# Ledger of designs, part 32: peptides against a protein of PDB entry 3EFO

Target 1, 262 residues: chain A of PDB entry 3EFO
Amino acid sequence: SQLADLYKSCETDALINFFAKSAFKAVLHQPLKVIREILVNQTAHMLACYRKNCASPSAASQLILPDSMKVLPVYMNCLLKNCVLLSRPEISTDERAYQRQLVMTMGVADSQLFFYPQLLPIHTLDVKSTMLPAAVRCSESRLSEEGIFLLANGLHMFLWLGVSSPPELIQGIFNVPSFAHINTDMTLLPEVGNPYSQQLRMIMGIIQQKRPYSMKLTIVKQREQPEMVFRQFLVEDKGLYGGSSYVDFLCCVHKEICQLLN

## One batch from the design tools (peptide; aimed at target 1 Y50 L63)

Design b2_p11_6 (made by RFdiffusion4)
Pose (drawn by RFdiffusion4):
Structure b2_p11_6 (pose): chain A 259 residues (1-239, 243-262), chain P 11 residues (1-11)
Amino acid sequence: SQLADLYKSCETDALINFFAKSAFKAVLHQPLKVIREILVNQTAHMLACYRKNCASPSAASQLILPDSMKVLPVYMNCLLKNCVLLSRPEISTDERAYQRQLVMTMGVADSQLFFYPQLLPIHTLDVKSTMLPAAVRCSESRLSEEGIFLLANGLHMFLWLGVSSPPELIQGIFNVPSFAHINTDMTLLPEVGNPYSQQLRMIMGIIQQKRPYSMKLTIVKQREQPEMVFRQFLVEDKGGSSYVDFLCCVHKEICQLLN
Amino acid sequence: PSHFVVDMSEL
């Protein structure tokens, strides 16, 4: 009968999986604007209820989120940014209908990765003694012109290359000497390489391991290339609203529920 | 209960 126990026991990934499927089923029944509104208001409602009933007294300039829901807003914003709940500019209806379908079948492990892609820094890789590098936030702010990154959501795998990308690596991987020497349209498996091209292929394998679909590798050269597609998977950035924007929005309506 | 706090004035 205590609300504190309800919240202390929640799981964001499980909640995100439900909201996603619930919203994606509703796409075939209601205006998308109506669906997004329900999602945002339900999110503000859950947090406002915690604030007025469980949270110890705190200043109004603060937005209080339970530990169980620390990353719920970030993921909810990812759902709202997703092309299934978004619109016309680019992204075919065939792409939307397809992604809407893929999510309807997903387990928790799949939906977590689908809505928050895994961004791995490759240029800072420890050679032959690896075990998959620490992940980095899904934002351009964590990309470096000197860096090479791996981004995966379970369906797509992007190998991102910065302009000042170390030629040493571009050689040990693409067997070519320089950055401008790589052609994106040749997105096939590169072998050779002794320390790195192997350590990279090792982590590309480990990533695919638990994943049902074999991911489509897409190489992205930084500055003005296909990168436009890649930017979509940096879900923390604006690309809908940014993470911070959404957080700013939820607080407004939480306050509107004046308490 | 424990919780996370975000100061809106810093944003």

Design b2_p11_6_s1 (made by RFdiffusion4, then SolubleMPNN; from b2_p11_6, 6 letters changed)
Fold by OpenDDE base, seed 2:
Structure b2_p11_6_s1 (fold): chain B 262 residues (1-262), chain A 11 residues (1-11)
Amino acid sequence: as target 1 above (262 residues)
Amino acid sequence: TSYHAIDMSKL
């Protein structure tokens, strides 16, 4: 059907870019609550239409997503959790204005990375491999005390270190003997020159490639105060300022779809 | 059309 073909041709990254810019434009004229409701409604309607007209019959307990939109909900939730759309007094007008302007100028690839960061388990790096490590989901549940993770969203880069990060990797990256000795005030990794350090720097370089802005590096130790900032980029988790977890958002969308179809 | 199904009862 024509409708089925439409869903096949749909690209989530393009949709998110469109929705983000539309919503951020609407902020100037409509209440944030209304904008958020519209975004959720649009998501539910698109998916309800697919379920009704394109998908095979399935149990009501199932949320059905076309392949082209399998990640639409997670990106939509990220958009909804952006400071521009949050009705919280803790968020400054300047911050809202800044991020609004940033997104309004972003291309499809930029906005995709901005809303859903890359989170890479660099503690698993094989120095003999030329491949980037596979990204993990942006959630605390994917972190480990023994792990070292690199997070990037096109604007910021974080190197997160678990409290039990391997000393050999810490030595390799920072040229210090232990986790406690890492200076989190640094914005650049030292030129240690060993294979692991070189590979990490290469990965960081690859991530930085073709990005319009130079990403500031922040070193984050688990359980230290600056980790709070890092956790804001774990977009699938519940947000500090009232944003839903991805799971909660899925439930919300599913409920609305069911209401539309019943 | 290929699609993904998430069992919401397991969430």
Scores: peptide ipSAE 0.509, ipTM 0.933, DockQ to the pose 0.944
OpenDDE base, seeds 1, 3, 4, 5: peptide ipSAE 0.474, 0.486, 0.465, 0.478; ipTM 0.926, 0.929, 0.924, 0.926

Design b2_p11_6_s2 (made by RFdiffusion4, then SolubleMPNN; from b2_p11_6, 5 letters changed)
Fold by OpenDDE base, seed 2:
Structure b2_p11_6_s2 (fold): chain B 262 residues (1-262), chain A 11 residues (1-11)
Amino acid sequence: as target 1 above (262 residues)
Amino acid sequence: TSHHSIDMSSL
């Protein structure tokens, strides 16, 4: 059917870009609550339509997503959790204005990375491989106290270190003997010159490549205050300012779909 | 048509 073909051809990254720009434009003349409701409604309607018209019958307990929209819910949740769409007083008007303007100028690839960061397990690097490590989902559940993770969203780059990060990796990256000796005020990694350091720098370079903005590097130690900022980019978790976890959002969307189909 | 299914009862 024409509808099935439409869903097959749908690109989630393009949709998110569109929804983001539309929503961020609407902020100027619509209440934030209404905008959020519209986004959820649109998501639910698209998926309900698919389930009704394109998908094979499935149990009501199943959330059915077309393959092209497999990650639509997670990105939509990220959009909904963006500071531009939140009315919390803790979020400055300037910050909202800044991010709004940024997104309004972003291409599809930029907005994709912006809303859902790349989180890379650096501690798993094979120095003999030129390949980037496989990204993990942006959730605290994917972090480990023994791990070192690089997070990038096109604007910020974080190097997160678990409290039990291997000393050999710390030495390799920072040229210091232990976790405690890492200076989190640095915004540049030292040029240690060993293969691990070189590989990490290469990865960072690749991530920075073709990005419109230079990403500032922030070194984050687990359980230190700056980690709170880092955790805001773990977008699948519950947001600090009232945003839902991905799981909660899925439940919300599922309920809405069921309501539409009943 | 291939689709992705999430069992919401498992969440």
Scores: peptide ipSAE 0.466, ipTM 0.926, DockQ to the pose 0.933
OpenDDE base, seeds 1, 3, 4, 5: peptide ipSAE 0.452, 0.450, 0.440, 0.448; ipTM 0.924, 0.924, 0.921, 0.923

Design b2_p11_6_s3 (made by RFdiffusion4, then SolubleMPNN; from b2_p11_6, 4 letters changed)
Fold by OpenDDE base, seed 2:
Structure b2_p11_6_s3 (fold): chain B 262 residues (1-262), chain A 11 residues (1-11)
Amino acid sequence: as target 1 above (262 residues)
Amino acid sequence: TSHHVIDMSSL
């Protein structure tokens, strides 16, 4: 059917870009609550339509997503959790204005990365491989105290270190003997020159490549204050300012779909 | 048509 073809051709990244720009334009004339409701409604309607017209019958307990929209809910949740769409007084008008303007100028690839960061387990790096490590989901559940993770969203880059990060990796990256010796005030990695350091720098370079903005590097130690900032980019978790976890959002969308089909 | 299924009861 034409409808089925439409869903197959749908690109989530393009949709999110569109929804983001539409929503961010709407903030000038519509209440934030209304905008959020519209976004959720649109998501639910799209998926309800698919379930009704394109999907085989399934149990009511199942959420059915077309393959092209497999990650639509998670990105939509990220959009909903963006400071531009949040009404929290802790979020300054300046910050909203800044991020709004940024997103309004972003291409599809940029907005995709912006809303859902790339989180890379660099502690698993094979120094003999030129391939980037496979990204993990942006959730605290994917972090490990023994791990070192690089997070990038096109604007910021974080190097997160678990409290139990391997000393050999710390030495390799920072040329210091232990976690405690890492200076989190630095914005550049030292030129240590070993294969691991070089590989990490290469990865960072690849991530930075073709991005319109130079990403500032922030070194983050687990359980230190700056980690709170880092955790805000773990977008599948519950947000600091009342944003839903991905799981909670899925439940919300599912309920709305059921209501629409009922 | 291939689709992704999430069992909401498992969440």
Scores: peptide ipSAE 0.497, ipTM 0.931, DockQ to the pose 0.929
OpenDDE base, seeds 1, 3, 4, 5: peptide ipSAE 0.484, 0.486, 0.470, 0.480; ipTM 0.929, 0.929, 0.926, 0.928

Design b2_p11_6_s4 (made by RFdiffusion4, then SolubleMPNN; from b2_p11_6, 5 letters changed)
Fold by OpenDDE base, seed 2:
Structure b2_p11_6_s4 (fold): chain B 262 residues (1-262), chain A 11 residues (1-11)
Amino acid sequence: as target 1 above (262 residues)
Amino acid sequence: TSHVSIDMSSL
């Protein structure tokens, strides 16, 4: 059917870009609550329509997503959790205005990365491989105290160090003997010159390449104060300012779909 | 059409 073909051709990244820009334009003349409701409603309606018209019958307990939109909910949740769409006194008007303007000028690739960061397990790097490490889901559940992770969203770059990060990797990256010796005020990695360091720098360079903004690097030690900022980019987790976890949002969307189809 | 099914009862 024409509708089925439409869903097959759907590009979630383009949709999110569209929804983001539409929503961020709407904040100038619509209440935030209404905007959020519209976004959820649109998501639910699209998915309900698919389930009704394009999908084979499934149990009511199942959330059915077309392959082309399998990550729509997670991105939509990220959009909903963005400071531009949150009315919290802790979020400055300037910050909302800044991020709004940024997103309004972003292309599809930029907004995709912006809303859902890359989280790379750096501790798994194979210096003999030219391949980038596979990104993991942006959740605390994917972190490890023994791990080192690089997070990037096109604007910020974080190097997160677990409290039990391997000393050999710490030495390789920072040229210091231990976790405790890492200077978190550092905004640039030292040029240690070993293959691991070089590979990490290369990866960072690749991530930075073709991005419109130079990403600020923040070194983050687990359980130190700056980690709180880092954790806000773990977008599948519950947000600090009232945003839902991905799981919670899935439940919300599922409920809405069921209501539409009843 | 291929789709992803998430069992919401498991969440």
Scores: peptide ipSAE 0.477, ipTM 0.931, DockQ to the pose 0.934
OpenDDE base, seeds 1, 3, 4, 5: peptide ipSAE 0.453, 0.452, 0.455, 0.452; ipTM 0.925, 0.927, 0.926, 0.927

Design b2_p11_7 (made by RFdiffusion4)
Pose (drawn by RFdiffusion4):
Structure b2_p11_7 (pose): chain A 259 residues (1-239, 243-262), chain P 11 residues (1-11)
Amino acid sequence: SQLADLYKSCETDALINFFAKSAFKAVLHQPLKVIREILVNQTAHMLACYRKNCASPSAASQLILPDSMKVLPVYMNCLLKNCVLLSRPEISTDERAYQRQLVMTMGVADSQLFFYPQLLPIHTLDVKSTMLPAAVRCSESRLSEEGIFLLANGLHMFLWLGVSSPPELIQGIFNVPSFAHINTDMTLLPEVGNPYSQQLRMIMGIIQQKRPYSMKLTIVKQREQPEMVFRQFLVEDKGGSSYVDFLCCVHKEICQLLN
Amino acid sequence: SPPPEVVYTPP
């Protein structure tokens, strides 16, 4: 009968999986604007209830989120930015219908990765003694002109190359000497390489391991290349609203529920 | 308006 126990026991990934499927089913029944509104308001409602009933007294300038829901807003914003709940500019209906379908079948492990892609820094890789590098937030702010990154959501895998990308690596991987020497339209498996091209292929394997679909590798050269598609998977950035924007929005309506 | 401060608490 205590609300504190309800919140202490929640799982964001499980909640996100439900909201996603619930919203994606509703796409075939209601205006998308109506669906997004329900999602945002339900999110503000859950958090406002916690604030007025469980949270110890705190200043109004603060937004209180339970531990169980610490990353719930970030993921909810990812759902709202997703092309299924978004619109016309680019992204075919065939792409929306397809993604809407893929999510309807997903387990928790799949939806977690689908809505928050895994961004791995490759240029800072420890050689032959690896075990998959620490992940980095899904934002352009964590990309470096000197860096090479791996981005996966379970269906796509992007190998991102910065302009001042170390030629040493571009050689040990693409067997070519320089950055401008790579052609994106040749997105096939590169072998050779002794320390790196192997350590990279090692992590590309470990990533695919538990994943049902074999991911489509897409190489992205930084500055004005196909990168526009890649930027979509940096879900923390604006690309709908940014993470911070959404957080700013939820607080407004949480306050509107004046308590 | 500026962004609110975010606080995290155990229930």

Design b2_p11_7_s1 (made by RFdiffusion4, then SolubleMPNN; from b2_p11_7, 5 letters changed)
Fold by OpenDDE base, seed 1:
Structure b2_p11_7_s1 (fold): chain B 262 residues (1-262), chain A 11 residues (1-11)
Amino acid sequence: as target 1 above (262 residues)
Amino acid sequence: EPPPEVLIEEP
């Protein structure tokens, strides 16, 4: 069917870019609550239409996503949790204005990375491999106290270190003997020169390639105060300012779909 | 409320 073909050819990243720009334009003349409701409704309507017209038979308790839209809900939730669309006094007008302008000029690839960061397990690096490590989901549940993770969203880059990070990796990256000796005020990694350090630098270089902005590096130690900033980029978790987790958002979308079909 | 079971399918 024509509808099935439409869903098969859907480019979710382009759709999110469109929704983001549309919403960020609308903030100038519509209440934030209304904008958020529209975005959720649009998501629910698209998925309800799929379920009604294209999807295989399934239980009402199941949320059916076409493959092309498998990441639509998570990106939509990230959009909804962006500071531009949040009604919180803690968020300055300047910050909202800044991010609004940034997104309004972003291409599809840039907005994709901006809304859903790359989170890479650096502690699993194969120094002989030219491939990037497989990204993990942006949630605290995917972190490990024994791990080292690199997060990038096109504007910021974070190197997160677990409290039990391997001393040999710490030595390899920072040329210091232990976690306690790492200086988190550094914005550049030292030129240690060993294979692991070189591989990490290469990965960072690849991530930086073709990005319009130079990403500043922030080194973050687990359980230190600056980790709070890093955790805001774990977009599948609950937001600091009342945003839903991805799981909670799925429940919300599913409920609305059921209401539309019922 | 438990989260829904998510199924991904090809149309």
Scores: peptide ipSAE 0.433, ipTM 0.920, DockQ to the pose 0.888
OpenDDE base, seeds 2, 3, 4, 5: peptide ipSAE 0.428, 0.337, 0.431, 0.429; ipTM 0.917, 0.851, 0.918, 0.919

Design b2_p11_7_s2 (made by RFdiffusion4, then SolubleMPNN; from b2_p11_7, 4 letters changed)
Fold by OpenDDE base, seed 1:
Structure b2_p11_7_s2 (fold): chain B 262 residues (1-262), chain A 11 residues (1-11)
Amino acid sequence: as target 1 above (262 residues)
Amino acid sequence: SPPPEVLIEEP
């Protein structure tokens, strides 16, 4: 059917870019609450239409996504949780304006990375491999106290260190004897010169390649105050300013789809 | 409520 073909050809990344720019334009003319409702409504309607007209028979308890839209909900939730669409007094007007303008100028690839960061387990690096480590889902549940993770969203780069990060890796990256000796005020990694350090620098370089902005590096220690900022980029978790977790959003979308179809 | 089971399929 024509509908089936439409869903097969859907480019979710382009769709999210469109939704983001449309919503951020609408902020100038419509209440934020209305904009958020429209976005959720559009998401639910698209998926309800698929379920009704294209999807295989399934139980009511199931949320059916076409493959082309498998990441639509998570990206939509990230969009909804962006400070531009939130009416929180803790968010300054300047910050809202800044992020609005950033997204308005982003291409499809840029917005994709911006809304859903790359989170890489650096502690698993194979210095003999030319392959980048596979990204993990952006959630606290994917972190480990023994791990070291690199997060990048096209604008910022974070190096997160667990409290029990291997001393060998700490030495390899920072040339210091322990976690406690790491200076989190630095914005550049030292050129230690060992294979692990070189590999990490290579990865950071690859991530920076073809990005329109130079990503500033922030070093974050687990359980220190700056970690709270880092946690905001774990986009599948519950947001600080009233945003839902991915799981909660799935429930919300599913409920609305069911309401549309009943 | 528990999260729905998510199924991904080809249309």
Scores: peptide ipSAE 0.406, ipTM 0.910, DockQ to the pose 0.901
OpenDDE base, seeds 2, 3, 4, 5: peptide ipSAE 0.320, 0.318, 0.400, 0.398; ipTM 0.850, 0.851, 0.908, 0.909

Design b2_p11_7_s3 (made by RFdiffusion4, then SolubleMPNN; from b2_p11_7, 6 letters changed)
Fold by OpenDDE base, seed 1:
Structure b2_p11_7_s3 (fold): chain B 262 residues (1-262), chain A 11 residues (1-11)
Amino acid sequence: as target 1 above (262 residues)
Amino acid sequence: EPPPEILIEEP
């Protein structure tokens, strides 16, 4: 059917870009609560329409997503959790204005990375491989105390180190003997020159490639105060300022779909 | 509330 073809050809990243710009324009003349409700409603309506007209029969307890929209809910939740759409006094007007203007000018690829960061387990690097490590989901549950992770969202780059990260990797990256010796005030990695350091630099270079902004590097130690900033970019977790986790959002969307179809 | 079971399919 024509409708099935539409869902098959859907480009979720482009759709999210559209919704983001539409919502960020609407903040100038509509209440934030209304805008958020519209976004949730649009998500539910699109998925309800699919379930009604295209989806295979399934249990009511299941949330059915066409493959083309498999990441629509997570992106939508990220959009809803953006500071521009949150009504919290802790968020400055300047920050809202800044991010609004940024997104209004972003292309599809830029907005995708902005809303859902890349999180790479660099402690698993094969120094002989030219392939990037597979990204993990942006959640604390995917981190490990023994791990080292690189996060990038097109504007910021974070190097997160677990409290039990391997000393040999710390030596390889920072040329210091232990986790305690790492200086988190640095914004550049030292030129150590070993294969692991070079591989990490290559990965960072690839991530930076084709991005319109130079990403500042922030080194983050687990359990230190600055880790709170890093955790804000773990977008599938519950937000600091009242945003839902991805799981909670899925429940919300599913409930609304059921209401539309019953 | 338990999360829904997610099913991804081709249309």
Scores: peptide ipSAE 0.406, ipTM 0.916, DockQ to the pose 0.884
OpenDDE base, seeds 2, 3, 4, 5: peptide ipSAE 0.398, 0.285, 0.402, 0.398; ipTM 0.913, 0.840, 0.915, 0.914

Design b2_p11_7_s4 (made by RFdiffusion4, then SolubleMPNN; from b2_p11_7, 6 letters changed)
Fold by OpenDDE base, seed 4:
Structure b2_p11_7_s4 (fold): chain B 262 residues (1-262), chain A 11 residues (1-11)
Amino acid sequence: as target 1 above (262 residues)
Amino acid sequence: EPPPKVLIEEP
């Protein structure tokens, strides 16, 4: 059907970009609560329409997503959890204004990365491969105390180290003997010169490539205070400032869809 | 309440 074709051709990243810019424009003249409600409503309506007109019959307990929109909910939740749309006193007006302006000028690819960061398990890095490691979902559940992860959202880059990260990798990256010796005040990795270090630097370079802004590197050690900043970029988890986890958001969307269809 | 089961399909 024509409608089915529409959903097949839907570009979720472009849609999110549109919603983001629309919402961020609206903050100037509409209450944040209303904006958030509109976004959720729009999400639910789009998916309800699909369920009603295009989806295969299924149990009402299931949330059905067309493949083209399989990441719509997660991106939408990320948008809803952005500081621009959160009415929290902990978030400065300057920060909101800054991020608002950034997003307002972002292309589709930039906004996609901005709202949902790339999280790479670099502890699995193959030094002989030119391929980037496969990104994992941005959730604490995907981290490991034994792992080292690189996170990038186009504006910030984090190197997160588990408390039990391999000493050999620590040595390879930082040229120090242990986790405890890592200096988190550094914003640049040392030129160690071994293959692993070089590969990591290459990966970082690739990530930085074609991004409009230079991403500052922050070294984060698990269980240290600065990790909390990093955790905010684990966008599928519950937000620090009241945002829902992805799972909770799915429940919310599903309920609203059911309400629309019943 | 458990999250809904998510089904991804092609239209």
Scores: peptide ipSAE 0.389, ipTM 0.909, DockQ to the pose 0.883
OpenDDE base, seeds 1, 2, 3, 5: peptide ipSAE 0.387, 0.382, 0.292, 0.382; ipTM 0.910, 0.907, 0.832, 0.908

Design b2_p11_8 (made by RFdiffusion4)
Pose (drawn by RFdiffusion4):
Structure b2_p11_8 (pose): chain A 259 residues (1-239, 243-262), chain P 11 residues (1-11)
Amino acid sequence: SQLADLYKSCETDALINFFAKSAFKAVLHQPLKVIREILVNQTAHMLACYRKNCASPSAASQLILPDSMKVLPVYMNCLLKNCVLLSRPEISTDERAYQRQLVMTMGVADSQLFFYPQLLPIHTLDVKSTMLPAAVRCSESRLSEEGIFLLANGLHMFLWLGVSSPPELIQGIFNVPSFAHINTDMTLLPEVGNPYSQQLRMIMGIIQQKRPYSMKLTIVKQREQPEMVFRQFLVEDKGGSSYVDFLCCVHKEICQLLN
Amino acid sequence: PSHVVVDMSEL
């Protein structure tokens, strides 16, 4: 009968999986604007209820989120930015219908990765003694012109190359000497390489391991290349609203529920 | 209960 126990026991990934499927089913029944509104208001409602009933007294300039829901807003914003709940500019209806379908079948492990892609820094990789590098937030702010990154959501796998990308690596991987020597349209498996091209292929394998679909590798050269598609998977950035924007929005309506 | 506090004035 106590609300504190309800919140202390929640799982964001499980909640995100439900909201996603619930919203994706509703796409075939209601205006998308109506669906997004329900999502945002339900999110503000859950947090406003915690604020007026469980949270110890705190200043109004603060937005209080339970531990169980610490990353719930970030993921909810990812759902709202997803092409299924978004619109016309680019992204075919065939792409939307397809992704809407893929999510309807997903388990928790799949939906967590689908809505928050895994961004791995490759240029800072520890040679032959590896075990998959620490993940980095899904934002352009964590990309470096000197860096090479791996981004995966379970369906796509992007190998991102910066302009000042170390030629030492571009050689040990693409077997070519320089950055401008790589052609994106040749997105096939590169072998050779003794320390790195192997350590990279090792992590590309470990990532695919638990994943049902074999991911489509897409190489991205930084500055003005196909990168436009890649930027979509940096879900923390604006690309809908940014993570911070959404957070700023939820607080407004949580306050509107004046308490 | 424990929780996370986000100061909106810092944003």

Design b2_p11_8_s1 (made by RFdiffusion4, then SolubleMPNN; from b2_p11_8, 5 letters changed)
Fold by OpenDDE base, seed 2:
Structure b2_p11_8_s1 (fold): chain B 262 residues (1-262), chain A 11 residues (1-11)
Amino acid sequence: as target 1 above (262 residues)
Amino acid sequence: TSSVSIDMSSL
């Protein structure tokens, strides 16, 4: 069907870019609550339409997504959790204005990375491989106390270090003997010169490549205060300022779809 | 059309 073809051709990243810019334009004239409701409604309506007209019959307990939109909910949740759309006193008007302007100028690829960061398990690096490590889901559940992770969203880059990070890797990256010796005030990695360090720097370079902004590097130790900032980028988790987890949002969307179809 | 199914009862 024509409708089925439409869903096959949908690109979630383009949709999110569109929704983000539309929403961020709307904040100038509409209450944030209304904008959030519209975004959720649009998501639910698109998916309800698919379920009704394109999808094979399934149990009501199933959330059915077209393959092209399989990550639409997670990105939509990220958009909804962005400071521009949150009505919290902890978020300054300046910060909202800043991020609003940033997103308004972003292309599809930039906004995709912005809303859903890359989280790379650096501790799994193969120094003999030219391939980047596979990104993991942006959730605390994917972190490991023994791991080292690089997170990037096109604006910020975080190197997160578990409290039990391998000393060998710490030595390789920082040229210091232990986790405790890592200086988190540094914004640049030392040029240690070993294969692991070189590989990490290469990865960071690739991530930075063709990005419109130079990403500031923040070194984050697990359980230290700056980790709280890092955790805000674990977008599948609950937001600090009242945003839902991905799972909670899925439930919300599913409920709304069911309401539309019943 | 290929679709992804998420069992919401398992969440």
Scores: peptide ipSAE 0.473, ipTM 0.932, DockQ to the pose 0.943
OpenDDE base, seeds 1, 3, 4, 5: peptide ipSAE 0.460, 0.453, 0.448, 0.453; ipTM 0.930, 0.929, 0.928, 0.929

